# Peptides against a protein of PDB entry 5X9X: the designs that were tried, part 21

Target 1, 41 residues: chain A of PDB entry 5X9X
Amino acid sequence: SSVSELEQRLRDVKNTNSRFRKALMEKENELQALIRKLGPE

## One batch from the design tools (peptide; made by RFdiffusion4, then SolubleMPNN)

Design b2_p15_2_s4 (from b2_p15_2, 4 letters changed)
Fold by OpenDDE base, seed 5:
Structure b2_p15_2_s4 (fold): chain B 41 residues (1-41), chain A 15 residues (1-15)
Amino acid sequence: as target 1 above (41 residues)
Amino acid sequence: SELEELREKELELKE
């Protein structure tokens, strides 16, 4: 049904959002680690 | 410095 399709789309968006938020956090941590390796310059 | 500028840009782009 149209309702079930909308519910599925919402779930898909939430899942996608969660995955990207996790990826961004991991990339931030990686970036900070690299910055620390480069030194205080 | 260049590295300081990169750190600043990283902070600005952070959600």
Scores: peptide ipSAE 0.036, ipTM 0.463, DockQ to the pose 0.016; fails the geometry check
Fold by OpenDDE base, seed 4:
Structure b2_p15_2_s4 (fold): chain B 41 residues (1-41), chain A 15 residues (1-15)
Amino acid sequence: as target 1 above (41 residues)
Amino acid sequence: SELEELREKELELKE
């Protein structure tokens, strides 16, 4: 049904959002590590 | 500076 399709779309968006949030967190950590290596300059 | 730009990007990534 249209309702079930919308529910599925919402689940898919939430899953995608969660994955991208995790990736962004990992990139944030990587960037912080690089900044620490470069120093306080 | 380049390092300042990296720090700005770091801030933006925090969300």
Scores: peptide ipSAE 0.029, ipTM 0.514, DockQ to the pose 0.018
Fold by OpenDDE base, seed 1:
Structure b2_p15_2_s4 (fold): chain B 41 residues (1-41), chain A 15 residues (1-15)
Amino acid sequence: as target 1 above (41 residues)
Amino acid sequence: SELEELREKELELKE
């Protein structure tokens, strides 16, 4: 039904948002690790 | 320093 399709789309958007938030956090952690290797300057 | 500027830019790009 149209309602079930809208509910599915909402779930898909939430899942996509969660995946991108996780990816951003992982990239931030990777970047900070590299910055630490470069030193404080 | 250049590295400090890069750290600042990285912070500015965060949500």
Scores: peptide ipSAE 0.033, ipTM 0.451, DockQ to the pose 0.016; fails the geometry check
Fold by OpenDDE base, seed 3:
Structure b2_p15_2_s4 (fold): chain B 41 residues (1-41), chain A 15 residues (1-15)
Amino acid sequence: as target 1 above (41 residues)
Amino acid sequence: SELEELREKELELKE
């Protein structure tokens, strides 16, 4: 049904958003680690 | 220092 399709789309969007947020956090942590590795200068 | 400025910019761009 139209309602069930909309509910499915909402779930898919939430799942996609969660995945991208996780990836962004991981890349941010990686960037911070690299900055720390460069030293205090 | 330049590196310190880059660290600050990175933090500012963090979501």
Scores: peptide ipSAE 0.038, ipTM 0.459, DockQ to the pose 0.015

Design b2_p15_3_s1 (from b2_p15_3, 6 letters changed)
Fold by OpenDDE base, seed 1:
Structure b2_p15_3_s1 (fold): chain B 41 residues (1-41), chain A 15 residues (1-15)
Amino acid sequence: as target 1 above (41 residues)
Amino acid sequence: SELEELREKEKKLKE
């Protein structure tokens, strides 16, 4: 149904959003680790 | 410094 399709689309968007949020968090952690290695300069 | 410039770029990416 139209409702079930909209619910599926919403789930897909939420899943995609969650994946990107996780990836960004991991990249931020990696960047901060590199910053600590390089020092304050 | 170069590292400060990279930090500013990161800040802009988060906006």
Scores: peptide ipSAE 0.023, ipTM 0.402, DockQ to the pose 0.017
Fold by OpenDDE base, seed 5:
Structure b2_p15_3_s1 (fold): chain B 41 residues (1-41), chain A 15 residues (1-15)
Amino acid sequence: as target 1 above (41 residues)
Amino acid sequence: SELEELREKEKKLKE
């Protein structure tokens, strides 16, 4: 049904959002590690 | 330095 399709789309968006948030956190951690490695320059 | 400018840009993007 149209309702079930909208519910599925909502779940998919939430899952995608969660994945991107995790990826951003990992990239931030990587960036900070590189900054510490390179120094204050 | 260039690295310092990148750090400041990152900070602004998070605001």
Scores: peptide ipSAE 0.023, ipTM 0.396, DockQ to the pose 0.016; fails the geometry check
Fold by OpenDDE base, seed 4:
Structure b2_p15_3_s1 (fold): chain B 41 residues (1-41), chain A 15 residues (1-15)
Amino acid sequence: as target 1 above (41 residues)
Amino acid sequence: SELEELREKEKKLKE
């Protein structure tokens, strides 16, 4: 049904959002590690 | 420096 399809799409979007948030956090940690290696310049 | 400018831009994006 249209309702079940919308619910499925919402679940998929939430899962994708969660994955991207995790990836962004990991990339931020990596970026900060590189910044520390480069120094204050 | 250029790196400092990038750090400041990142800081503003997180506010």
Scores: peptide ipSAE 0.022, ipTM 0.375, DockQ to the pose 0.016; fails the geometry check
Fold by OpenDDE base, seed 3:
Structure b2_p15_3_s1 (fold): chain B 41 residues (1-41), chain A 15 residues (1-15)
Amino acid sequence: as target 1 above (41 residues)
Amino acid sequence: SELEELREKEKKLKE
């Protein structure tokens, strides 16, 4: 049904959002590790 | 320093 399709789309958007948030967090952690390696300069 | 400026820019981008 149209309602079930909308519910599925909402779930898909939430899952996509979660995946991208995780990826951004991992990239931030990588950047911070590199910054620390470079030193306080 | 240039590195400090980059850190500040990163901070601004995340706000």
Scores: peptide ipSAE 0.023, ipTM 0.395, DockQ to the pose 0.016; fails the geometry check

Design b2_p15_3_s2 (from b2_p15_3, 6 letters changed)
Fold by OpenDDE base, seed 1:
Structure b2_p15_3_s2 (fold): chain B 41 residues (1-41), chain A 15 residues (1-15)
Amino acid sequence: as target 1 above (41 residues)
Amino acid sequence: SELEKLREKEEKLKE
């Protein structure tokens, strides 16, 4: 049904958002590790 | 500082 399709689309958007948030967090952690290696300057 | 400029660029890339 139209309602079921909208619910599925919403789930897909939320899943995509979650995946990107996780990727950004991992990249932030990687960047912070590199900053610690390079120093505060 | 250069490091602060890099931090600002990082923040601009975030959603």
Scores: peptide ipSAE 0.041, ipTM 0.442, DockQ to the pose 0.018; fails the geometry check
Fold by OpenDDE base, seed 4:
Structure b2_p15_3_s2 (fold): chain B 41 residues (1-41), chain A 15 residues (1-15)
Amino acid sequence: as target 1 above (41 residues)
Amino acid sequence: SELEKLREKEEKLKE
């Protein structure tokens, strides 16, 4: 049904969002590590 | 400095 399809799409979007948030956090950690290596300038 | 400006831009892009 249209309702079940919308619910499925919402679940898929939430899962994708969660994955991207995790990836962004990991990339931020990597970036900050590089910033620390470069120094305070 | 140029690096500080880049850091500030990066911070503004954080969710």
Scores: peptide ipSAE 0.041, ipTM 0.437, DockQ to the pose 0.017; fails the geometry check
Fold by OpenDDE base, seed 5:
Structure b2_p15_3_s2 (fold): chain B 41 residues (1-41), chain A 15 residues (1-15)
Amino acid sequence: as target 1 above (41 residues)
Amino acid sequence: SELEKLREKEEKLKE
């Protein structure tokens, strides 16, 4: 049904959002590690 | 410094 399709789309968006938030956190950690390696310059 | 400016830009891009 149209309702079930919208519910599925909402779940998909939520899952995608969660994955991207995790990826952003990992990239932030990577950047901070590189910044520490490069120094305070 | 240039690196410090890049760090500041990184902070501005955070959600």
Scores: peptide ipSAE 0.041, ipTM 0.452, DockQ to the pose 0.017; fails the geometry check
Fold by OpenDDE base, seed 2:
Structure b2_p15_3_s2 (fold): chain B 41 residues (1-41), chain A 15 residues (1-15)
Amino acid sequence: as target 1 above (41 residues)
Amino acid sequence: SELEKLREKEEKLKE
């Protein structure tokens, strides 16, 4: 049904959002490590 | 500095 499809889409969006947030956190950690190597410029 | 500008851009990308 239209309602069940919308519920499925919402679940998919939430899962995608969670995956992207995890990836961004990992990239932030990598960037901060590089920034520390570069110094306080 | 250039590094400070990059830090500012990074902060704008954070959710």
Scores: peptide ipSAE 0.037, ipTM 0.439, DockQ to the pose 0.018

Design b2_p15_3_s4 (from b2_p15_3, 6 letters changed)
Fold by OpenDDE base, seed 1:
Structure b2_p15_3_s4 (fold): chain B 41 residues (1-41), chain A 15 residues (1-15)
Amino acid sequence: as target 1 above (41 residues)
Amino acid sequence: SELEELRKKEEELKK
Protein backbone atom coordinates (compact mmCIF):
# COMPACT_ATOMS: atom_id res chain seq x y z
CA SER B 1 0.00 0.00 0.00
CA SER B 2 0.95 3.66 -0.26
CA VAL B 3 1.32 3.81 3.53
CA SER B 4 3.58 0.73 3.67
CA GLU B 5 5.73 2.13 0.85
CA LEU B 6 6.14 5.44 2.67
CA GLU B 7 7.03 3.59 5.88
CA GLN B 8 9.64 1.57 3.97
CA ARG B 9 11.10 4.74 2.39
CA LEU B 10 11.32 6.36 5.82
CA ARG B 11 13.12 3.30 7.25
CA ASP B 12 15.56 3.33 4.32
CA VAL B 13 16.33 7.04 4.82
CA LYS B 14 16.84 6.53 8.56
CA ASN B 15 19.16 3.57 7.95
CA THR B 16 21.18 5.55 5.39
CA ASN B 17 21.37 8.52 7.76
CA SER B 18 22.56 6.28 10.60
CA ARG B 19 25.28 4.73 8.40
CA PHE B 20 26.57 8.15 7.30
CA ARG B 21 26.54 9.47 10.87
CA LYS B 22 28.62 6.50 12.00
CA ALA B 23 31.06 6.90 9.10
CA LEU B 24 31.49 10.63 9.82
CA MET B 25 32.12 9.95 13.51
CA GLU B 26 34.77 7.35 12.66
CA LYS B 27 36.46 9.71 10.19
CA GLU B 28 36.42 12.50 12.77
CA ASN B 29 38.07 10.20 15.32
CA GLU B 30 40.68 9.16 12.75
CA LEU B 31 41.38 12.80 11.85
CA GLN B 32 41.78 13.79 15.49
CA ALA B 33 44.17 10.88 16.06
CA LEU B 34 46.28 12.05 13.11
CA ILE B 35 46.23 15.63 14.42
CA ARG B 36 47.52 14.39 17.78
CA LYS B 37 50.31 12.48 16.02
CA LEU B 38 51.34 15.55 14.01
CA GLY B 39 51.61 17.71 17.13
CA PRO B 40 50.37 21.16 18.20
CA GLU B 41 51.77 23.14 15.26
CA SER A 1 49.92 27.75 12.06
CA GLU A 2 49.05 25.51 9.14
CA LEU A 3 47.59 22.88 11.47
CA GLU A 4 45.44 25.52 13.18
CA GLU A 5 44.01 26.48 9.79
CA LEU A 6 43.20 22.82 9.09
CA ARG A 7 41.42 22.60 12.46
CA LYS A 8 39.37 25.68 11.53
CA LYS A 9 38.41 24.12 8.20
CA GLU A 10 37.36 20.95 10.02
CA GLU A 11 35.06 22.95 12.29
CA GLU A 12 33.53 24.73 9.28
CA LEU A 13 32.83 21.39 7.59
CA LYS A 14 30.92 20.24 10.69
CA LYS A 15 28.39 23.06 10.30
Scores: peptide ipSAE 0.026, ipTM 0.346, DockQ to the pose 0.016; fails the geometry check
Fold by OpenDDE base, seed 3:
Structure b2_p15_3_s4 (fold): chain B 41 residues (1-41), chain A 15 residues (1-15)
Amino acid sequence: as target 1 above (41 residues)
Amino acid sequence: SELEELRKKEEELKK
């Protein structure tokens, strides 16, 4: 049904959002590691 | 410091 399709799309958007948030956090951690390697602050 | 700001941003991304 149209309602079930909208519910599925909402779930898909939430899952996509979660995956991208995780990827951004991992990249930020990588940047932190590089900064620490280059200098303390 | 810039490093501390990055830590704060990471915490915000977890929310």
Scores: peptide ipSAE 0.026, ipTM 0.405, DockQ to the pose 0.020
Fold by OpenDDE base, seed 5:
Structure b2_p15_3_s4 (fold): chain B 41 residues (1-41), chain A 15 residues (1-15)
Amino acid sequence: as target 1 above (41 residues)
Amino acid sequence: SELEELRKKEEELKK
């Protein structure tokens, strides 16, 4: 039904949002590690 | 330094 399709789309968006939030956190950690290697310059 | 300015920009983007 149209309702079940909208519910599925909402679940998909929430899952995608969660994946991107995790990826951003990992990239921030990587960036900070690289900054520490390069120094305070 | 250039790296310090990039760090500042990163913090601004997080707001």
Scores: peptide ipSAE 0.026, ipTM 0.340, DockQ to the pose 0.016; fails the geometry check
Fold by OpenDDE base, seed 2:
Structure b2_p15_3_s4 (fold): chain B 41 residues (1-41), chain A 15 residues (1-15)
Amino acid sequence: as target 1 above (41 residues)
Amino acid sequence: SELEELRKKEEELKK
């Protein structure tokens, strides 16, 4: 049904959002490590 | 410095 499809879409969006947030956190950690290597410029 | 400006932009994106 249209309702069940909307519920599924909401779950999919939440899962996607969670995955992207995790990826951003990992990229931030990588960036900070590189910044420390570059120095205090 | 250029790096300091990039750090500031990064902090703004975190908000």
Scores: peptide ipSAE 0.025, ipTM 0.338, DockQ to the pose 0.017; fails the geometry check

Design b2_p15_4_s1 (from b2_p15_4, 6 letters changed)
Fold by OpenDDE base, seed 1:
Structure b2_p15_4_s1 (fold): chain B 41 residues (1-41), chain A 15 residues (1-15)
Amino acid sequence: as target 1 above (41 residues)
Amino acid sequence: LDELLKKQEQLQKEL
């Protein structure tokens, strides 16, 4: 149904958003590790 | 470094 399709699309958007948030967090952690190697506190 | 860590923690909460 149209409602079921909209619910699926919403789930897909939420899943995509969650994946990007995770990727950003991982990149920030990588950046932190690099900053620590550079020495600045 | 301590300031950067605090900023990172805040960023993680906002994601």
Scores: peptide ipSAE 0.033, ipTM 0.562, DockQ to the pose 0.016; fails the geometry check
Fold by OpenDDE base, seed 4:
Structure b2_p15_4_s1 (fold): chain B 41 residues (1-41), chain A 15 residues (1-15)
Amino acid sequence: as target 1 above (41 residues)
Amino acid sequence: LDELLKKQEQLQKEL
């Protein structure tokens, strides 16, 4: 049904958003680790 | 280091 499809789309968007937020956090952590190695504490 | 740690913690809260 149109309602079940919209609910599925909302779940998919939320899952995708969560995955990208996690990936961005991990990349920022990697960047910060490099900054700590190259820069002052 | 302390400023970088503080910024990292803030960014993690926003993500």
Scores: peptide ipSAE 0.030, ipTM 0.555, DockQ to the pose 0.016; fails the geometry check
Fold by OpenDDE base, seed 3:
Structure b2_p15_4_s1 (fold): chain B 41 residues (1-41), chain A 15 residues (1-15)
Amino acid sequence: as target 1 above (41 residues)
Amino acid sequence: LDELLKKQEQLQKEL
């Protein structure tokens, strides 16, 4: 049904958003490690 | 590093 399709699309958007949030956090951690190697506190 | 850690914690809260 149209309602079930909208619910599925909402779940897919939430799952995609969660995956990108995790990827951004991992990239920030990588950036932090590089900044530490440069010496600044 | 203390300022960097605080900024990272803030970013993680916003994600």
Scores: peptide ipSAE 0.032, ipTM 0.555, DockQ to the pose 0.016; fails the geometry check
Fold by OpenDDE base, seed 2:
Structure b2_p15_4_s1 (fold): chain B 41 residues (1-41), chain A 15 residues (1-15)
Amino acid sequence: as target 1 above (41 residues)
Amino acid sequence: LDELLKKQEQLQKEL
């Protein structure tokens, strides 16, 4: 049904959003490790 | 370092 399809799409968007948030956090942690190697405290 | 850690914590809260 249209309702069940919308619920599925909402779940897919939430899953995608969660994955991107995690990836961004991991990339920020990687960047911060590189910044620390440059010497800033 | 302490300033960078605080900025990182703030960014993580925004994600």
Scores: peptide ipSAE 0.032, ipTM 0.557, DockQ to the pose 0.016; fails the geometry check

Design b2_p15_4_s2 (from b2_p15_4, 4 letters changed)
Fold by OpenDDE base, seed 4:
Structure b2_p15_4_s2 (fold): chain B 41 residues (1-41), chain A 15 residues (1-15)
Amino acid sequence: as target 1 above (41 residues)
Amino acid sequence: LEELLKKQEELEKKL
């Protein structure tokens, strides 16, 4: 049904959102590690 | 990102 298809696509978007949130957190951690290596100029 | 945008467009077409 159209409802069951919308529910499936909503699950797909939520799963994709979770993956991107994890990737952004990893990039933030990488950025912070690089900033710490640069130190105060 | 492109996959996310395609899924968003698919949802919008069904509303």
Scores: peptide ipSAE 0.043, ipTM 0.624, DockQ to the pose 0.091
Fold by OpenDDE base, seed 1:
Structure b2_p15_4_s2 (fold): chain B 41 residues (1-41), chain A 15 residues (1-15)
Amino acid sequence: as target 1 above (41 residues)
Amino acid sequence: LEELLKKQEELEKKL
């Protein structure tokens, strides 16, 4: 049904969003670590 | 300066 398809699409979007949010957080943490290693020198 | 450039290249590789 159209409702079931919309529910599936919403689940897929939420799963994709969660994966991207995790990847962005990991990248941000790594960038912060590299910035700290860069330091003032 | 060489150390700074090397660290910058390492940062860019993570993007």
Scores: peptide ipSAE 0.019, ipTM 0.508, DockQ to the pose 0.010
Fold by OpenDDE base, seed 3:
Structure b2_p15_4_s2 (fold): chain B 41 residues (1-41), chain A 15 residues (1-15)
Amino acid sequence: as target 1 above (41 residues)
Amino acid sequence: LEELLKKQEELEKKL
């Protein structure tokens, strides 16, 4: 049904969003590690 | 560096 398809699409968007947020957080952690290596302070 | 680290933590909280 159109409703079940919309619910599925919403789940897919949420899953994709969660994956991108995780990837961004991993990159943020990488940047933090690089900043700690570059900065004397 | 501590200020940059704090900014990083604030950014992480927004993700």
Scores: peptide ipSAE 0.031, ipTM 0.478, DockQ to the pose 0.016; fails the geometry check
Fold by OpenDDE base, seed 2:
Structure b2_p15_4_s2 (fold): chain B 41 residues (1-41), chain A 15 residues (1-15)
Amino acid sequence: as target 1 above (41 residues)
Amino acid sequence: LEELLKKQEELEKKL
């Protein structure tokens, strides 16, 4: 049904959003680790 | 994401 298709699309968007948020957080953490390695310590 | 990736590559080149 049109409702079930919209619910599926909404789930797919939420899953995609969650994956991108995780990837961004991992990349930010990796950047911070590299910045710390290049720091004065 | 592309900006973060480029910045990572720049930092990695200095290590």
Scores: peptide ipSAE 0.021, ipTM 0.518, DockQ to the pose 0.014

Design b2_p15_4_s3 (from b2_p15_4, 4 letters changed)
Fold by OpenDDE base, seed 1:
Structure b2_p15_4_s3 (fold): chain B 41 residues (1-41), chain A 15 residues (1-15)
Amino acid sequence: as target 1 above (41 residues)
Amino acid sequence: LEELLKKQEELQKEL
């Protein structure tokens, strides 16, 4: 049904959003590790 | 380093 499809799409968007938030955090951690290697305190 | 760590903690709160 249209309702069940909308509920599925909402779940998919939430899952995708969670994955991107995790990826952004990992990229920030990677960036910070690289910045630390450059010597800023 | 301490300032960068603090900024990282702030960003993690927004995610």
Scores: peptide ipSAE 0.034, ipTM 0.573, DockQ to the pose 0.016; fails the geometry check
Fold by OpenDDE base, seed 3:
Structure b2_p15_4_s3 (fold): chain B 41 residues (1-41), chain A 15 residues (1-15)
Amino acid sequence: as target 1 above (41 residues)
Amino acid sequence: LEELLKKQEELQKEL
């Protein structure tokens, strides 16, 4: 049904959003580790 | 560095 398709699309968007949030946090942690190696306070 | 760490903690709360 159109409702079940919309629910599926919403789940897919939420899953994609969660994956990007995780990837962004991982990249931020990597960036922080590099910043620490550069020595700025 | 301390300011950067604080900004990171704030950003992590928004994610």
Scores: peptide ipSAE 0.033, ipTM 0.569, DockQ to the pose 0.016; fails the geometry check
Fold by OpenDDE base, seed 5:
Structure b2_p15_4_s3 (fold): chain B 41 residues (1-41), chain A 15 residues (1-15)
Amino acid sequence: as target 1 above (41 residues)
Amino acid sequence: LEELLKKQEELQKEL
């Protein structure tokens, strides 16, 4: 049904959002590790 | 570095 399709799309968007949030956190952690390696406080 | 660490902790709370 149209409602079921909209619910599925909403789930897919929420899953995509969660994945991007995780990826951003991982990239920030990588950046921090590189900054520490370079020496600036 | 300490300031950057603090900013990272704030960012992680927002994500």
Scores: peptide ipSAE 0.035, ipTM 0.580, DockQ to the pose 0.016; fails the geometry check
Fold by OpenDDE base, seed 4:
Structure b2_p15_4_s3 (fold): chain B 41 residues (1-41), chain A 15 residues (1-15)
Amino acid sequence: as target 1 above (41 residues)
Amino acid sequence: LEELLKKQEELQKEL
């Protein structure tokens, strides 16, 4: 049904958003680790 | 170090 398709799309968007948020956090953590290596903490 | 750690924690809360 149109409702079940919209619910599926919403789940897919939420899953995609969660994956990108995790990837951004991991990249920020990597960047911060590199910054710590470049200078005093 | 403490300032960088604090900024990292703030960014983690926003993401």
Scores: peptide ipSAE 0.034, ipTM 0.567, DockQ to the pose 0.016; fails the geometry check

Design b2_p15_5_s1 (from b2_p15_5, 6 letters changed)
Fold by OpenDDE base, seed 5:
Structure b2_p15_5_s1 (fold): chain B 41 residues (1-41), chain A 15 residues (1-15)
Amino acid sequence: as target 1 above (41 residues)
Amino acid sequence: SLDEILEKQRELQEL
């Protein structure tokens, strides 16, 4: 049904969002490590 | 390095 399709799309969006949030966290951790190496320069 | 930081920022924008 249209409702079940919308529910599935919502689940897919939530799963994608979760994956992107994890990727952002990992990239931010890498950035922070590089910033620490760079120092105040 | 600064260049590596800038590259990571670009990668973030491409997600």
Scores: peptide ipSAE 0.054, ipTM 0.689, DockQ to the pose 0.016
Fold by OpenDDE base, seed 1:
Formats: sequence, C-alpha cells, structure tokens
Structure b2_p15_5_s1 (fold): chain B 41 residues (1-41), chain A 15 residues (1-15)
Amino acid sequence: as target 1 above (41 residues)
Amino acid sequence: SLDEILEKQRELQEL
C-alpha cells in the first residue's frame, strides 16, 4: 500500500542516516588519532 | 601525517 511504501522509505532514510553518522564518527576518530600523532608542532 | 589528515577531510566532504 501507499502507507507501507512510505513507511519503507522512512526506514531506508533512517538506515542511510545511521550509516553516514557512523562513517563520520569513524573518520573523525581516525582524524583525531592522526592529529595526536602530528602533535603540537 | 598532515597529508593523511587532508585525505580524511576530503573523504568526509564526499559523504
């Protein structure tokens, strides 16, 4: 039904959002680790 | 390294 399709689309958007948030967190953690290696120089 | 940091920043911008 139209309602079930909209519910599916909402789930897909939420899943995509969650994946991107996780990817951003992982990349930021990697970035911070590199910054720590670089040091205050 | 700084180059690695810049690469990660580019990757973040692609998301």
Scores: peptide ipSAE 0.053, ipTM 0.688, DockQ to the pose 0.016
Fold by OpenDDE base, seed 4:
Structure b2_p15_5_s1 (fold): chain B 41 residues (1-41), chain A 15 residues (1-15)
Amino acid sequence: as target 1 above (41 residues)
Amino acid sequence: SLDEILEKQRELQEL
């Protein structure tokens, strides 16, 4: 049904959003680690 | 290195 399709699309968007947020967090952590290694120079 | 930082920034922008 139209409702079930919209519910499925919403679940897919939420799952994708969660995955991208996790990936951004991990890459930010990697970036910050590199910044710390570079130091205050 | 600075190059690694720049690469990570580019990867962030692609998400």
Scores: peptide ipSAE 0.054, ipTM 0.691, DockQ to the pose 0.016
Fold by OpenDDE base, seed 2:
Structure b2_p15_5_s1 (fold): chain B 41 residues (1-41), chain A 15 residues (1-15)
Amino acid sequence: as target 1 above (41 residues)
Amino acid sequence: SLDEILEKQRELQEL
């Protein structure tokens, strides 16, 4: 049904959003670690 | 290194 399809699409969007948020957090942490290693150079 | 930081920034833009 249209309702069940919309519910499925919403779940898919939420899953994608969660994955992207995790990826951004991990990459930001990596960036900050590299910045700290670089220091004032 | 700075190059590694720049590469990570490019990777972020691809998301």
Scores: peptide ipSAE 0.051, ipTM 0.686, DockQ to the pose 0.016

Design b2_p15_5_s2 (from b2_p15_5, 5 letters changed)
Fold by OpenDDE base, seed 3:
Structure b2_p15_5_s2 (fold): chain B 41 residues (1-41), chain A 15 residues (1-15)
Amino acid sequence: as target 1 above (41 residues)
Amino acid sequence: SLEEVLEKQRELLEK
């Protein structure tokens, strides 16, 4: 049904959002470590 | 400062 399809799409978007948030946090942590190697912030 | 900018970005990411 249209409702079940919309619920599925919402779950897919939420899962994708969660995965990207985690990936961005990991990339930010790596970037921060590299910046500290270059000198004081 | 760079430290303040990075902290603000982390706060936004964790919301």
Scores: peptide ipSAE 0.047, ipTM 0.546, DockQ to the pose 0.018
Fold by OpenDDE base, seed 1:
Structure b2_p15_5_s2 (fold): chain B 41 residues (1-41), chain A 15 residues (1-15)
Amino acid sequence: as target 1 above (41 residues)
Amino acid sequence: SLEEVLEKQRELLEK
């Protein structure tokens, strides 16, 4: 049904969003570590 | 500053 399809689309978007947010957080941590190695800026 | 940019990014990711 149209409702079930929309619910599925919403779940897919939320899952994608969650995965990208996790990846960005990991990259932020990596960036912070590299910045600390370079020194305070 | 760089520190301010990093803090803003963390805040956005935690929402």
Scores: peptide ipSAE 0.051, ipTM 0.564, DockQ to the pose 0.018; fails the geometry check
Fold by OpenDDE base, seed 4:
Structure b2_p15_5_s2 (fold): chain B 41 residues (1-41), chain A 15 residues (1-15)
Amino acid sequence: as target 1 above (41 residues)
Amino acid sequence: SLEEVLEKQRELLEK
């Protein structure tokens, strides 16, 4: 149904959002590690 | 400062 399709799309968006937030956090940690190697912030 | 920018980024990710 239209409702079930919208619910599925919402779940997919939420899952994608969560995955990208995790990836961004990992990249932030990587960046911060490199910054610390270069010198004080 | 760099520290301030990084803190703002962390806050955005936590929302």
Scores: peptide ipSAE 0.047, ipTM 0.545, DockQ to the pose 0.018
Fold by OpenDDE base, seed 2:
Structure b2_p15_5_s2 (fold): chain B 41 residues (1-41), chain A 15 residues (1-15)
Amino acid sequence: as target 1 above (41 residues)
Amino acid sequence: SLEEVLEKQRELLEK
């Protein structure tokens, strides 16, 4: 049904969002480590 | 400062 399809799409978007948030956090941590090596914050 | 910018970015990511 249209409702079940929308619920599935919402779950997919939430999963994608969660994965991107994790990836961004990891990249932020990597960037911060490089900044610390470069010099004072 | 750079420190303040990084702190705000962390807060945004964890929102």
Scores: peptide ipSAE 0.047, ipTM 0.550, DockQ to the pose 0.017

Design b2_p15_5_s3 (from b2_p15_5 with E12L A14K K15L)
Fold by OpenDDE base, seed 2:
Parts: sequence; structure tokens; C-alpha cells
Structure b2_p15_5_s3 (fold): chain B 41 residues (1-41), chain A 15 residues (1-15)
Amino acid sequence: as target 1 above (41 residues)
Amino acid sequence: SLEEILEKQEELEKL
């Protein structure tokens, strides 16, 4: 049904959003590791 | 460079 399709789309968007947020956090940690290696200069 | 890393970090924090 149209309702079940909308519910499925909402679940897919939430799952995609969660995956991207996790990936961004991992990239943030990677950047922090690089900053620590470079030092303040 | 460090400056480029900091700019990318700021962009990531906005997402």
C-alpha cells in the first residue's frame, strides 16, 4: 500500500542517515589523528 | 596541510 511504501522509504532514509553519520564520525577521528601527528604547526 | 585538515574538519562538523 501507499502507506507501507512510505513507511519503508522512511526506514531506508533513517538507515542511510545513520550510516552517513557513522562514516562522518570515523572521518572526524581520522582528521584528529592526522592533527596529532602534525602537531600545532 | 594542517590548515586544509582544519577546514575539512569544520565542514564535517556542519553535516
Scores: peptide ipSAE 0.033, ipTM 0.579, DockQ to the pose 0.016
Fold by OpenDDE base, seed 1:
Structure b2_p15_5_s3 (fold): chain B 41 residues (1-41), chain A 15 residues (1-15)
Amino acid sequence: as target 1 above (41 residues)
Amino acid sequence: SLEEILEKQEELEKL
């Protein structure tokens, strides 16, 4: 049904959003590791 | 550079 399709699309968007947020967090952690290697300079 | 890393962090936080 149209309702079930919309619900599925909403779930897919939420899943995609969650995956991107996780990827961003991992990149942020990578950047922090680089900052620690570089030091305050 | 450190400055470039910080700029990228700010960019990521905006997404």
Scores: peptide ipSAE 0.033, ipTM 0.580, DockQ to the pose 0.016
Fold by OpenDDE base, seed 5:
Structure b2_p15_5_s3 (fold): chain B 41 residues (1-41), chain A 15 residues (1-15)
Amino acid sequence: as target 1 above (41 residues)
Amino acid sequence: SLEEILEKQEELEKL
């Protein structure tokens, strides 16, 4: 049904959003590692 | 530079 399709689309968007948030957190950790390597310069 | 890395880090934290 149209309602069930919209609910599925919402779930898919939430899943992709969660994946991107995880990737961004990993990049945040990578940036912190680069800061430690470079120092305050 | 460190300043550019910190700026990008701050932007990521806001997302």
Scores: peptide ipSAE 0.034, ipTM 0.589, DockQ to the pose 0.016
Fold by OpenDDE base, seed 4:
Structure b2_p15_5_s3 (fold): chain B 41 residues (1-41), chain A 15 residues (1-15)
Amino acid sequence: as target 1 above (41 residues)
Amino acid sequence: SLEEILEKQEELEKL
């Protein structure tokens, strides 16, 4: 049904959003690691 | 470079 399809699409969007948020967090951690390697200079 | 890292951090912070 149209309702079940919309519910499925919403779940897919939420799952995709969660995956991208995780990837962004990992990239932030990578950037912080690089900053630490550069030092305070 | 440090400049590129800081620019990327600012971009991520806006999300």
Scores: peptide ipSAE 0.033, ipTM 0.574, DockQ to the pose 0.016

